# Designs tried in a protein design run: peptides against a protein of PDB entry 6D0Y. Part 25

Target 1, 225 residues: chain A of PDB entry 6D0Y
Amino acid sequence: ETEDHLESLICKVGEKSACSLESNLEGLAGVLEADLPNYKSKILRLLCTVARLLPEKLTIYTTLVGLLNARNYNFGGEFVEAMIRQLKESLKANNYNEAVYLVRFLSDLVNCHVIAAPSMVAMFENFVSVTQEEDVPQVRRDWYVYAFLSSLPWVGKELYEKKDAEMDRIFANTESYLKRRQKTHVPMLQVWTADKPHPQEEYLDCLWAQIQKLKKDRWQERHIL

## One batch from the design tools (peptide; aimed at target 1 H5 V13 S17)

Design b2_p16_7_s1 (made by RFdiffusion4, then SolubleMPNN; from b2_p16_7, 7 letters changed)
Fold by OpenDDE base, seed 2:
Structure b2_p16_7_s1 (fold): chain B 225 residues (1-225), chain A 16 residues (1-16)
Amino acid sequence: as target 1 above (225 residues)
Amino acid sequence: KSFEELFSERLKKLKE
């Protein structure tokens, strides 16, 4: 495959096709595996790019990376290293939206046997530890909490199954931070259609409540895509 | 779980 053709194949995977998604993913994995000896760097860059720019196809590409890692045992590690470098660059550039997409992508890679659960737990421990750092802007602390919580729909089940004690500690630290953080001073909207008023919660508090509910529901979610 | 098993599960979710 030519480099241009590889780009097209990678970018278009998961789109409408006469073949099943399973067949397309397996086929593409085979093509990419065969081309790794000659185009590893290009393939890594392309996958990193689509992971960053096409978050709507997150589960498709994590699955693809998982397939490639299963076929080439070194590929997953190299890809993760590239993604971590990109994450650091995004954070340095204050591109927080891109950064959170990358964190979610890395999170879902745990489900694809590309990243070990303990490694992801360690990453989240590092994220939440930022809330304990002195002289750090709250916007930074809030983002790391957001990045952690917003990634749990993809990986919370796996992490609690394997590292429940460590996850409980992270949750406790997160809860503590959310209770003590300064909230934006804006008028809160309240829904009065129910017997009890339902105030609109701050975005992190709302997310926390959603994650607690998800945890209670044993991390069952209807749609991942 | 093997990756094959996980792959099957993920494909199911992708089709939902």
Scores: peptide ipSAE 0.275, ipTM 0.876, DockQ to the pose 0.031
OpenDDE base, seeds 1, 3, 4, 5: peptide ipSAE 0.144, 0.169, 0.160, 0.107; ipTM 0.808, 0.823, 0.818, 0.764; seed 5 fails the geometry check

Design b2_p16_7_s2 (made by RFdiffusion4, then SolubleMPNN; from b2_p16_7, 8 letters changed)
Fold by OpenDDE base, seed 1:
Structure b2_p16_7_s2 (fold): chain B 225 residues (1-225), chain A 16 residues (1-16)
Amino acid sequence: as target 1 above (225 residues)
Amino acid sequence: RSFEELFEERKEKLAA
């Protein structure tokens, strides 16, 4: 396969096809594995690119990486390392939207047996630990909490099954921070003056409530977060 | 894990 052809195959996986998604993913994994000796760097870059630019196909590409990792464990490790480097670069470039997508992608890789649960817990511990840092802007603290909480729909179930005590500690620290942080009250123009069933909450408090509900529902989503 | 096993685990999520 040529580099251009590989790009096309990777970008188009999961789209309309005469074959099943399972067959397409397995086939693509085989093609990529066969071409690693010649195009490893390019394949790594392509996979990183689609991971950050095509969030709508997150589960497709995490599955693909999972398939590749199952056959080539070394490549899986190299991919994760590349993704971590990309995450750091995104943060350095202040591309926080890309960064959060990468965190979610890494989160789902736990479900694909590419990243171990303890490693993901450690990452989230590092994120939440930022809330305890002194002389750090609150916007930075808030983002790391957001990145953590917004990734839990993808990996919360797995992490609580394997590392419940550690997760509870992270939750406690998160809750403590949310209670202490300064809240910016932006009045939303409400068309209706009728009493809302719930008071207006700022975005992190709202997300926290949603995640708490998700946890209570045993990590089964009842609505799109 | 086999390809089939992994896909089976992910089938529900892939369909969502």
Scores: peptide ipSAE 0.392, ipTM 0.915, DockQ to the pose 0.034
OpenDDE base, seeds 2, 3, 4, 5: peptide ipSAE 0.389, 0.391, 0.386, 0.386; ipTM 0.914, 0.915, 0.913, 0.913

Design b2_p16_7_s3 (made by RFdiffusion4, then SolubleMPNN; from b2_p16_7, 11 letters changed)
Fold by OpenDDE base, seed 1:
Structure b2_p16_7_s3 (fold): chain B 225 residues (1-225), chain A 16 residues (1-16)
Amino acid sequence: as target 1 above (225 residues)
Amino acid sequence: ESFDELFEKILKRRKE
């Protein structure tokens, strides 16, 4: 395969075809594996790029990486390393939008058997522990809680199946923090929703409620039309 | 633990 062809294949995977997505991903994984001896660096860069720039294809690329990891474990490791490095850089640069997405991506890699569940639990423990740090702005504390909670739709089921006790502790700590944190008021929204049956909630409180419901539903999300 | 240590742990323990 040429570099141009590889780029096309990687970028276009998941688009409408006569074959199933699963078949296409398996096929692409085979092609990429075969080309790793010659184009490993290029393939790695391409995968990292699309993983970051095409969030709508998150599950497609996590699955692809999972398949590649199964075929070439070392390559899977290099990919994870690259993504973690990017996460570190994003955090250092205070690029929290990119960082939270990367956390979600890494979370879904647990489902694809690329990252171990205990490792992800440890990451979330670390995130939530930021809420207990001294002399830390609330915006930082809030972000790490947000990163944790907003990633659970992708990995909560797996983590609770394997590390329920640890997850319960993280949840307890999160709940405690949410109760004691200063809430930002959005007066305008409150006025607009005054007559609505459901009052407007602060974004983290709202997310917490959603995640609690998801947990209660055993991590089965409702169908969205 | 530091983020660096945590990330290294993720890399070293990729399989359960």
Scores: peptide ipSAE 0.263, ipTM 0.871, DockQ to the pose 0.018
OpenDDE base, seeds 2, 3, 4, 5: peptide ipSAE 0.224, 0.250, 0.260, 0.263; ipTM 0.850, 0.861, 0.864, 0.871

Design b2_p16_7_s4 (made by RFdiffusion4, then SolubleMPNN; from b2_p16_7, 8 letters changed)
Fold by OpenDDE base, seed 1:
Structure b2_p16_7_s4 (fold): chain B 225 residues (1-225), chain A 16 residues (1-16)
Amino acid sequence: as target 1 above (225 residues)
Amino acid sequence: ESFEELFKKRKEELAS
């Protein structure tokens, strides 16, 4: 009965309300905190589930976890551990779409003060280090680079503010990999005229260029990546 | 049932 009620509260947060989302999130955090002594495992599972299945509410649930963690219940650490386990399971199941979303979710948790910047840097270092493993298929190496680069819109600013030297090293390694990797020659859908010459770029090269531009623009996004 | 209504109910339950 109470468990079903908690499920409804968590799943429906962000829906139409007379109150602000911020107010509702703060209130929900208080309710969940009060119920943690009795329903910790259930709440943990519910939050992991909605974080995985409702990508449209990414910032809502990262904020919620951040609010819970700020109440000094150390719930954030256990949540992150659960999310990392889920990430590993997604990768084992070759569910790369879910996996990349989980990486983005974890990235945004840095902004919510749930994950420390050094920990996220370490994760990205591990991702990019896969590019140095020759026994790993390129498709998998490419995915780790993609997961890293595609997460930077959420966390790049914070990581460069706190770990610029380490991030520069990761970028250098990424650039080196992109230069030496075997590129697939897929025709682009767009035809460029003589008046608008534009070289055809592979997807990762295009993403790399976009991230480089984002970095140059001080991580202020001008277009949707 | 809206989130706000559910939240209000739960808050009342915790207060009782």
Scores: peptide ipSAE 0.024, ipTM 0.560, DockQ to the pose 0.858
OpenDDE base, seeds 2, 3, 4, 5: peptide ipSAE 0.014, 0.022, 0.022, 0.017; ipTM 0.484, 0.551, 0.549, 0.560; seed 2 fails the geometry check

Design b2_p16_8 (made by RFdiffusion4)
Pose (drawn by RFdiffusion4):
Structure b2_p16_8 (pose): chain A 225 residues (1-225), chain P 16 residues (1-16)
Amino acid sequence: as target 1 above (225 residues)
Amino acid sequence: SEAEAELEELEAELET
C-alpha cells in the first residue's frame, strides 16, 4: 500500500505544483530516507525504473539519487551497481536506445557527486576504444561514440576540468574516427537533398559540431535544468 | 501510521 504511495510519489516529482522543484526534491528525499529502512529493496528498483524509462526527467532523478547518496553511502553503491547491472543487461539484449539513457544517467550522477569523474572517463575511453575494434559494423562503432558524445552536454564541463589530458586523448580518437567514416548512404535517409535553406546532416557529424561548439564555449550551455 | 500520513501529505502537496 505504502509502496504504491512511494511509486506514484517518485513518478510525479517535478510536475506542475505550488512548491518549487528544489523544495519538492529536498522534501521527497527526506521521506525516502524515513521509509528506507523498511523499503530499501523497493525504493531501489523504482529508481532503477525511472532511470531506464524516463530519460526526459533525467536531471530530476539524478539529483534525487544524489541527495540520498550524500546521506546514505551504501544506498548509492547499491544503486550504481544496479545501473551497471542493467547497462550490461540492455547491451546484451540489443537495447541500445535504452542503454544510452543509462549511460547518460551514470554520467550526470558525476555532477551529483555520486560517481567519481575518473571512473567515468575510464568507461568513456573504453567506449571510444570500440572505434579500434576490427571486423565490426560501422554502426557498432557509431553507437559507442554516440553514447559518449550525447552524454557530454550534461557531464562535459565536469569531466574536462578534472581530467583534460585523458579527455583530449578521447577527443583525438573521436575526431580521427569521424573523419574516416563513410557517408555514402546519407542521401537515402535525407528528407531533402538540397542544402538550402537547411542541410540535413548525418547525426554524428551534427552532434560533433554541437559538442565542439560547446567546448569553445567553455562548456557553458543554458538549457539543461 | 505516521509514515503513511507523511506520504499522504506530501502527495497532496504535489497535487496542489

Design b2_p16_8_s1 (made by RFdiffusion4, then SolubleMPNN; from b2_p16_8, 11 letters changed)
Fold by OpenDDE base, seed 3:
Structure b2_p16_8_s1 (fold): chain B 225 residues (1-225), chain A 16 residues (1-16)
Amino acid sequence: as target 1 above (225 residues)
Amino acid sequence: SSLEQKLNEFLSKLDE
């Protein structure tokens, strides 16, 4: 197969088909595996690209990577390394939306047996530890917490099943930070009534409350956060 | 940067 053909296959996976998505992913994994000796670098780059550019297909591509990793034990590690490099590049370019999505993508790779649960816990420990560092702007500290919390819908259940004590520690540290951080107040976003004022919570506080509720519900999602 | 350090630490642990 040519590079263009591979690109087309990877980009179009998950589109409407007569076959099931799972069947198509298995088929594509087989095709990609067969061409890995010739196009490994290209395949890695393509998967990294579509992963970051097509957020609506997150679970499709994490599953695909999982299948490839199962077929070739070296592939998963190399892909993760590529994604980490991309994460660094995104942050350097101040593309924080892409960066947080990459963290979510990596999080879902835990469910696909590409990344071990302890490794993801370690990443989140590292993120939350930044909140304790001096001389770091709050905007950056907030981002680390945001990246952590925003990823939990994808991986929180697995991490608590494997590393509950460590996760509780991370949660405690997160809560502590949220209590002491400076909050921005925008009166326009507050609903004021004469008798019952209802101030809108700051974004991170709102997200924290949502994640706490999700945790309380044993990570059973009722709605998209 | 602090973030790069954290990401590198993650990679090191991933390889273990």
Scores: peptide ipSAE 0.134, ipTM 0.808, DockQ to the pose 0.017
OpenDDE base, seeds 1, 2, 4, 5: peptide ipSAE 0.106, 0.059, 0.043, 0.084; ipTM 0.792, 0.765, 0.745, 0.783

Design b2_p16_8_s2 (made by RFdiffusion4, then SolubleMPNN; from b2_p16_8, 8 letters changed)
Fold by OpenDDE base, seed 1:
Structure b2_p16_8_s2 (fold): chain B 225 residues (1-225), chain A 16 residues (1-16)
Amino acid sequence: as target 1 above (225 residues)
Amino acid sequence: SELLQRLEELAAKLDE
């Protein structure tokens, strides 16, 4: 079956090959474009499924979507719509791991010219706005902040280049929330042999500090967060 | 059928 072959090929792309990854992706994009008008819905479903099941190949599949979108097809828009629907479903099902991955995936699609920077900024504004809702449990508010901050390594540079004022506003709101939120202090095993005790830092506070450092370094990562 | 053929050709290249 053509669908099975396509799925297998999409799964195998990015693996060891005599050809470059870029060449293989271009080849795959070309094959998919040849019959896109007749096979678009199936391709969308397959790509969405594979993208979700293989998070280690995030950049490979965002690049592939970018290539398909660049060839005068509205493939990118329809794919994004499908991913947004999946994000909503994941949130409803309390599948937070899949949800955060989808946010990161969408974030990287900005770099692939599939999603406009203003649209991603709007999404993050919506996420951070949840922190202002008092009837929402802190666990949920924390997750939206986490999803926002943990996605910035993929898209922070692009968003600040194009929407610096809006991003600064989001950062200010995030900082304000982090200062007023209830912090959980769980005793952790300290491996510090120094005379002075190492202060314990809550996870979100730690992530915030890391992102601020990343921003200061113009979004050039020294180490993976 | 044409799509399948192209997929097979690409798969062959990936296996090299």
Scores: peptide ipSAE 0.144, ipTM 0.767, DockQ to the pose 0.768
OpenDDE base, seeds 2, 3, 4, 5: peptide ipSAE 0.130, 0.131, 0.139, 0.133; ipTM 0.758, 0.759, 0.763, 0.759

Design b2_p16_8_s3 (made by RFdiffusion4, then SolubleMPNN; from b2_p16_8, 7 letters changed)
Fold by OpenDDE base, seed 4:
Structure b2_p16_8_s3 (fold): chain B 225 residues (1-225), chain A 16 residues (1-16)
Amino acid sequence: as target 1 above (225 residues)
Amino acid sequence: SELIEKLEELEEKLEE
């Protein structure tokens, strides 16, 4: 019964309510915290699941995890580990859409003080380093660049505030790769999917341009990318 | 019991 209620609450949080979202999140966090000793594993699994299945609630769940983490319970770390594991699994399964979303989710967790900025920088360094590896298909190299760039709207500001030098290096490497990679001419109307993990040339170049502009604008978004 | 009550209360708030 309790588990059912927890599941319901976790799934429904962020929906229309007479109360503010913040209030509801605080309330939920309080309830979850109190019950973590008994239902930690269940809660962890549920949060991982909804995080993956409800991308429209990304900020809601990152915030929730942040709230839980702030309450001095060793939950955030385990959650991140689970998400990283899922990311790895997604990549192995060639589920690139899920993978990129997970990267974005993790990126926003930096803003929620669940993941340290240096850790995220390290992740992105690893991503971009793939572009320098031999015997890696360009489809993979392109995807890692895409995953990196597409996540910056969520975390770019924080990372540059904390690790500007490292980020500049990543950007330089990214730019270098984009200039030297093979160009593929695919119609712009085609949508990048998990079955087609190779980002279109035009999209990747466009994304790069957008991110460069965002960077120049001090990471202040005027529109959602 | 207390937890259940809190959960129900929160659910009610979310459903409004």
Scores: peptide ipSAE 0.162, ipTM 0.794, DockQ to the pose 0.864
OpenDDE base, seeds 1, 2, 3, 5: peptide ipSAE 0.158, 0.152, 0.133, 0.021; ipTM 0.798, 0.791, 0.771, 0.563

Design b2_p16_8_s4 (made by RFdiffusion4, then SolubleMPNN; from b2_p16_8, 8 letters changed)
Fold by OpenDDE base, seed 1:
Structure b2_p16_8_s4 (fold): chain B 225 residues (1-225), chain A 16 residues (1-16)
Amino acid sequence: as target 1 above (225 residues)
Amino acid sequence: SELIKKLEELQSKLES
């Protein structure tokens, strides 16, 4: 009975309510923390499940985990370990959509004080290091770069504030890879503005340009990527 | 139990 109620509350948090989201999250965190001694494993599984299956609530659940971590530090660590295991499983299963989402989720956990910035930097270093492995198919190398770049809107500011030198090295390696990688040239419709052609860019090159602009703007987004 | 009571109260808030 209690487990069913917990599941319901975890799934419904962030939905329409007479109370503020912050109030509801604090309330839920308090209830979950109080019952961790009895239902820790169940709560961990539930949070992992909703984190994976409800991507539209990413910031809600990262915040919730952050609140729980503040109340019970051991929980935060165990949750991260579970998510990393899931990331590995997703990669093994070639579920790249789930994998990239998990990387973004982990990235936002840095903002919630669950994951240390140096740890996330190390993860991204590992991702970009794959580009140096010539025996790895380019599609895989491209994916790791994509996973890195597409996660920066969530964590780039924090990482540069704390690990600017390391991030610069990662960016340099990324830029070098993008310059030397084989590009797929597919005819695409060109957009014309004011009688000037707007050239089409390869998706990673386009993303790179967007991230460079975001970095220049001190990680303040002016538009959705 | 006290936990169930708290859960029900929170659930009520989430559903209203």
Scores: peptide ipSAE 0.058, ipTM 0.712, DockQ to the pose 0.880
OpenDDE base, seeds 2, 3, 4, 5: peptide ipSAE 0.038, 0.040, 0.038, 0.051; ipTM 0.686, 0.680, 0.666, 0.699

## One batch from the design tools (peptide; aimed at target 1 S8 L9)

Design b2_p17_1 (made by RFdiffusion4)
Pose (drawn by RFdiffusion4):
Structure b2_p17_1 (pose): chain A 225 residues (1-225), chain P 17 residues (1-17)
Amino acid sequence: as target 1 above (225 residues)
Amino acid sequence: SEVEELKEELLEQVEEK
């Protein structure tokens, strides 16, 4: 019964309400502490559900996990382990669109001080390392590069300031791969073949240009909540 | 007590939604 009270309470946080978003998260994190001794097992899989199925509300739930971790270290560990467990499950089942949401989630948890930045940089340079794998489809290399680049809008500022020597090695490996990709197929996927008024760009070249501009902008982006 | 009151208020907000 109270479990249902916990689920609908987690899913609806951040919706329209009289209280501010921050007041709601601080209050919700407080009640999840009180119920945690009895319902640790349930609260855990609910947060795993939203990290998997609600990527639009991503930053809301990483902050919530961030608050519980600052107050309860063992819960933060159990959750991160569950995320690593699910990331493997998703990649094994060929659910890559679902996996990018989990990678984005782990990345943003660095901003919440739940995951150390070096651990995240080590995972990313293993992602880009897939560009060196031989006898594999380009789409495989593309996805692992995509998971890295699409996470940077959230975690980009943090990972670079803390570790820029290894991050530049990653960017160098990434730029080298992007230049040697074959784009012969793009015309079949363009809604318009004309370059005017708007070019229809290949998705990785577009994301690359977007990330490099954000880099030149000192990693300042003004949209992400 | 304060935590229980806060939880009731949060549940009322959920019922309104």

Design b2_p17_1_s1 (made by RFdiffusion4, then SolubleMPNN; from b2_p17_1, 7 letters changed)
Fold by OpenDDE base, seed 2:
Structure b2_p17_1_s1 (fold): chain B 225 residues (1-225), chain A 17 residues (1-17)
Amino acid sequence: as target 1 above (225 residues)
Amino acid sequence: SEIEELRKKLLEEVEKL
């Protein structure tokens, strides 16, 4: 079936081939564009699926969507809408791992010129605003902070270049929350080095430190990848 | 990287639209 063929093409893009990655992506974008009149819904579903299930190919698929968006702007919009719907569904189902992949994917779509930087900033503002909500579980607050911070390796550079003041505000709010939140203390989780025994840093504090370093390093990735 | 170069080209194309 043609649908099965499309699935195969989408799933295999970015793998080693005789052609360049650029050629493969452009070729696939052309094929998908040509098939949109007949298989738009299927293509949307397939792209949403690989976006969720193949995080190792995140940049490949965001780039593919970027190419498709450039060819068909309406499709790009529909895809983003579908991804947002999926994100909401994942959150409702408490599928936090899937949800964070979707947030990262959306973040990288900024670099592919599918999502505008101000829109992504607004999303992150909404995420961090959850930390100010009353009578909600801390796990919810923590997740939104995690989703924000863990997405910055993909989009932090772009957002600070265009919306530095807004990003600084988000960072300040995040830092404030991290200082105030309850931390699970596990005394047994300690790393002993030749120098000093130190407790293993809490995961959000650790992530915060990593992001601060990344920011200091002008968003050049050396160790996070 | 190849991806970065492609994305740069993509930006140029989008700006022309």
Scores: peptide ipSAE 0.319, ipTM 0.858, DockQ to the pose 0.031
OpenDDE base, seeds 1, 3, 4, 5: peptide ipSAE 0.315, 0.311, 0.313, 0.317; ipTM 0.856, 0.855, 0.855, 0.857

Design b2_p17_1_s2 (made by RFdiffusion4, then SolubleMPNN; from b2_p17_1, 8 letters changed)
Fold by OpenDDE base, seed 4:
Structure b2_p17_1_s2 (fold): chain B 225 residues (1-225), chain A 17 residues (1-17)
Amino acid sequence: as target 1 above (225 residues)
Amino acid sequence: SEIERLREKLLEEVKKL
């Protein structure tokens, strides 16, 4: 059926072919656009599914969505809404791994001009504001900070270029939280190579240090975080 | 990269809207 065909096309995009990735994405966007009148809901679901299940193809699918958004702005909006709904559902289900992938996907959609930078800043402001909530588990607060920080490799450059003051505020709030949060007092283990021993840090502190370095390097990634 | 080129094209298209 046509639906199965669409699934196959979406799932296989970015794989080796005789054509360029650019051509394949543009072609697929055209196919999907043509099928939106009949299969919009299915396409939305499929794109949401691959967004959360195929993180290795994140930039491919965000770009695909970008292409679709450019062709059909309403669809782009509906997709973002669907992704936000899915994010909320994932959080309600305590599926934090899925949720963080969704946040990263949304973050990269800023680079695809599907989501405006101010909107993403607002989202991150909302995330970091959770650290100010009282009577909630620290794991919740930590996750939102993690989701924010772990998404910055995808979107930090764009956000600081456009909303540096707001981002600095978010960073200040994040730093403040990280300093005051309760940490598991486990002795630092040196698990790195014997020739270059590095102490292992708590995961959020480690991530914070990495992001601070990335920021210092003007968001030029030298290594995949 | 090809992705970056596509994204640049997208930016130009969005600016025209």
Scores: peptide ipSAE 0.369, ipTM 0.882, DockQ to the pose 0.031
OpenDDE base, seeds 1, 2, 3, 5: peptide ipSAE 0.362, 0.366, 0.366, 0.368; ipTM 0.882, 0.881, 0.881, 0.882

Design b2_p17_1_s3 (made by RFdiffusion4, then SolubleMPNN; from b2_p17_1, 8 letters changed)
Fold by OpenDDE base, seed 4:
Structure b2_p17_1_s3 (fold): chain B 225 residues (1-225), chain A 17 residues (1-17)
Amino acid sequence: as target 1 above (225 residues)
Amino acid sequence: DEIKKLREELLKEVEEL
């Protein structure tokens, strides 16, 4: 059936082929666009599924969505809405691993010109604002900070280029939270056999340091694209 | 690199809309 064919095409994009990745993505975008009148809901569901289940192909699928958005703006909007709904559902279900992947996916959609930078900044402002909530578990606060920081490798450059002042504010708030939060010193068994044992840092502190370095390096990421 | 090029092209298309 045509639906199975679409699933196959979507799942296999980015795999080794005789054609370039660019050609394959453009071709697939064309096929999907042509089928939107009949299979929009199915295509939306498929794209949401691969977005959350195939994180290794994140940039491929965000680019695909970017291509589709350029061809059909309404579809792009509907897709983003679906992804936001899925994010909320994942959070409600305490599926934090899926949720963080969705946040990263949404972040990379900024680079694909599907989501505007100000909208992503607003999302991150909302995330970091959770740290100011009273009577919530620290795990919740930590997760939102994690989701924010861990997404910056994908979108930090773009956001600082367009919204540096707002980003600096978010960073200041994040830093303030990280300083005041309780650190569970779980003596993680340093199985660091390396001669120069780096002191084991708490995971958020470590991530913060990494992001600060990335920021200092002008968001030059060599491994994502 | 190919993805980067595609994204740059997308930017041009979006700006023209």
Scores: peptide ipSAE 0.310, ipTM 0.841, DockQ to the pose 0.031
OpenDDE base, seeds 1, 2, 3, 5: peptide ipSAE 0.301, 0.301, 0.298, 0.299; ipTM 0.837, 0.836, 0.834, 0.836

Design b2_p17_1_s4 (made by RFdiffusion4, then SolubleMPNN; from b2_p17_1, 6 letters changed)
Fold by OpenDDE base, seed 2:
Structure b2_p17_1_s4 (fold): chain B 225 residues (1-225), chain A 17 residues (1-17)
Amino acid sequence: as target 1 above (225 residues)
Amino acid sequence: SEVEELRKKLLEEVEKL
């Protein structure tokens, strides 16, 4: 495969075709594996690029990386390292939208057996530990909590299956922080129903409630493809 | 999800190789 062809294949995977998604992903993984000896760096760069720029294909690319990692463990490791570097760069550049997406991507890589559950738990422990830092803006503390919570739809089930005690500690620390943090002083919007008024919750409180429900529902969500 | 089930199947198959 030529470099241009590889780029096309990587960018177009998951799009409508006559073949099944399974067939397309397995086929592409095979093609990329075969070309690693000649185009490893290019393939790595392409995968990092699409992983960063095409959030609508998150599960497609994490699956692809999972397949590649199973075939070439070293490549999978290099990819994760590259993504971690991207995350750090995004944070340094104050690109928090990109950063949170990268955290979600890394989270979903746990499901693809690319990142070990303990490693992801350690990352989230580090994130939530920021809430204990005294000399940082609340917006920073809030972001790390947001990054953690908003990633759990992708990885919460796996982490609780393997590291339930550690996850419970992280949850307890998160809950404690959410109770202590300063909330913005804005007029409360309420949706009035026939039964009870439904107040508009602060975004982190709302997210926390959603995650608690998801946890209660054994991490089953219909909206994630 | 359908995608999750698919990837589980694919990964299991690849791991057996």
Scores: peptide ipSAE 0.201, ipTM 0.820, DockQ to the pose 0.035
OpenDDE base, seeds 1, 3, 4, 5: peptide ipSAE 0.181, 0.194, 0.198, 0.188; ipTM 0.812, 0.821, 0.825, 0.818

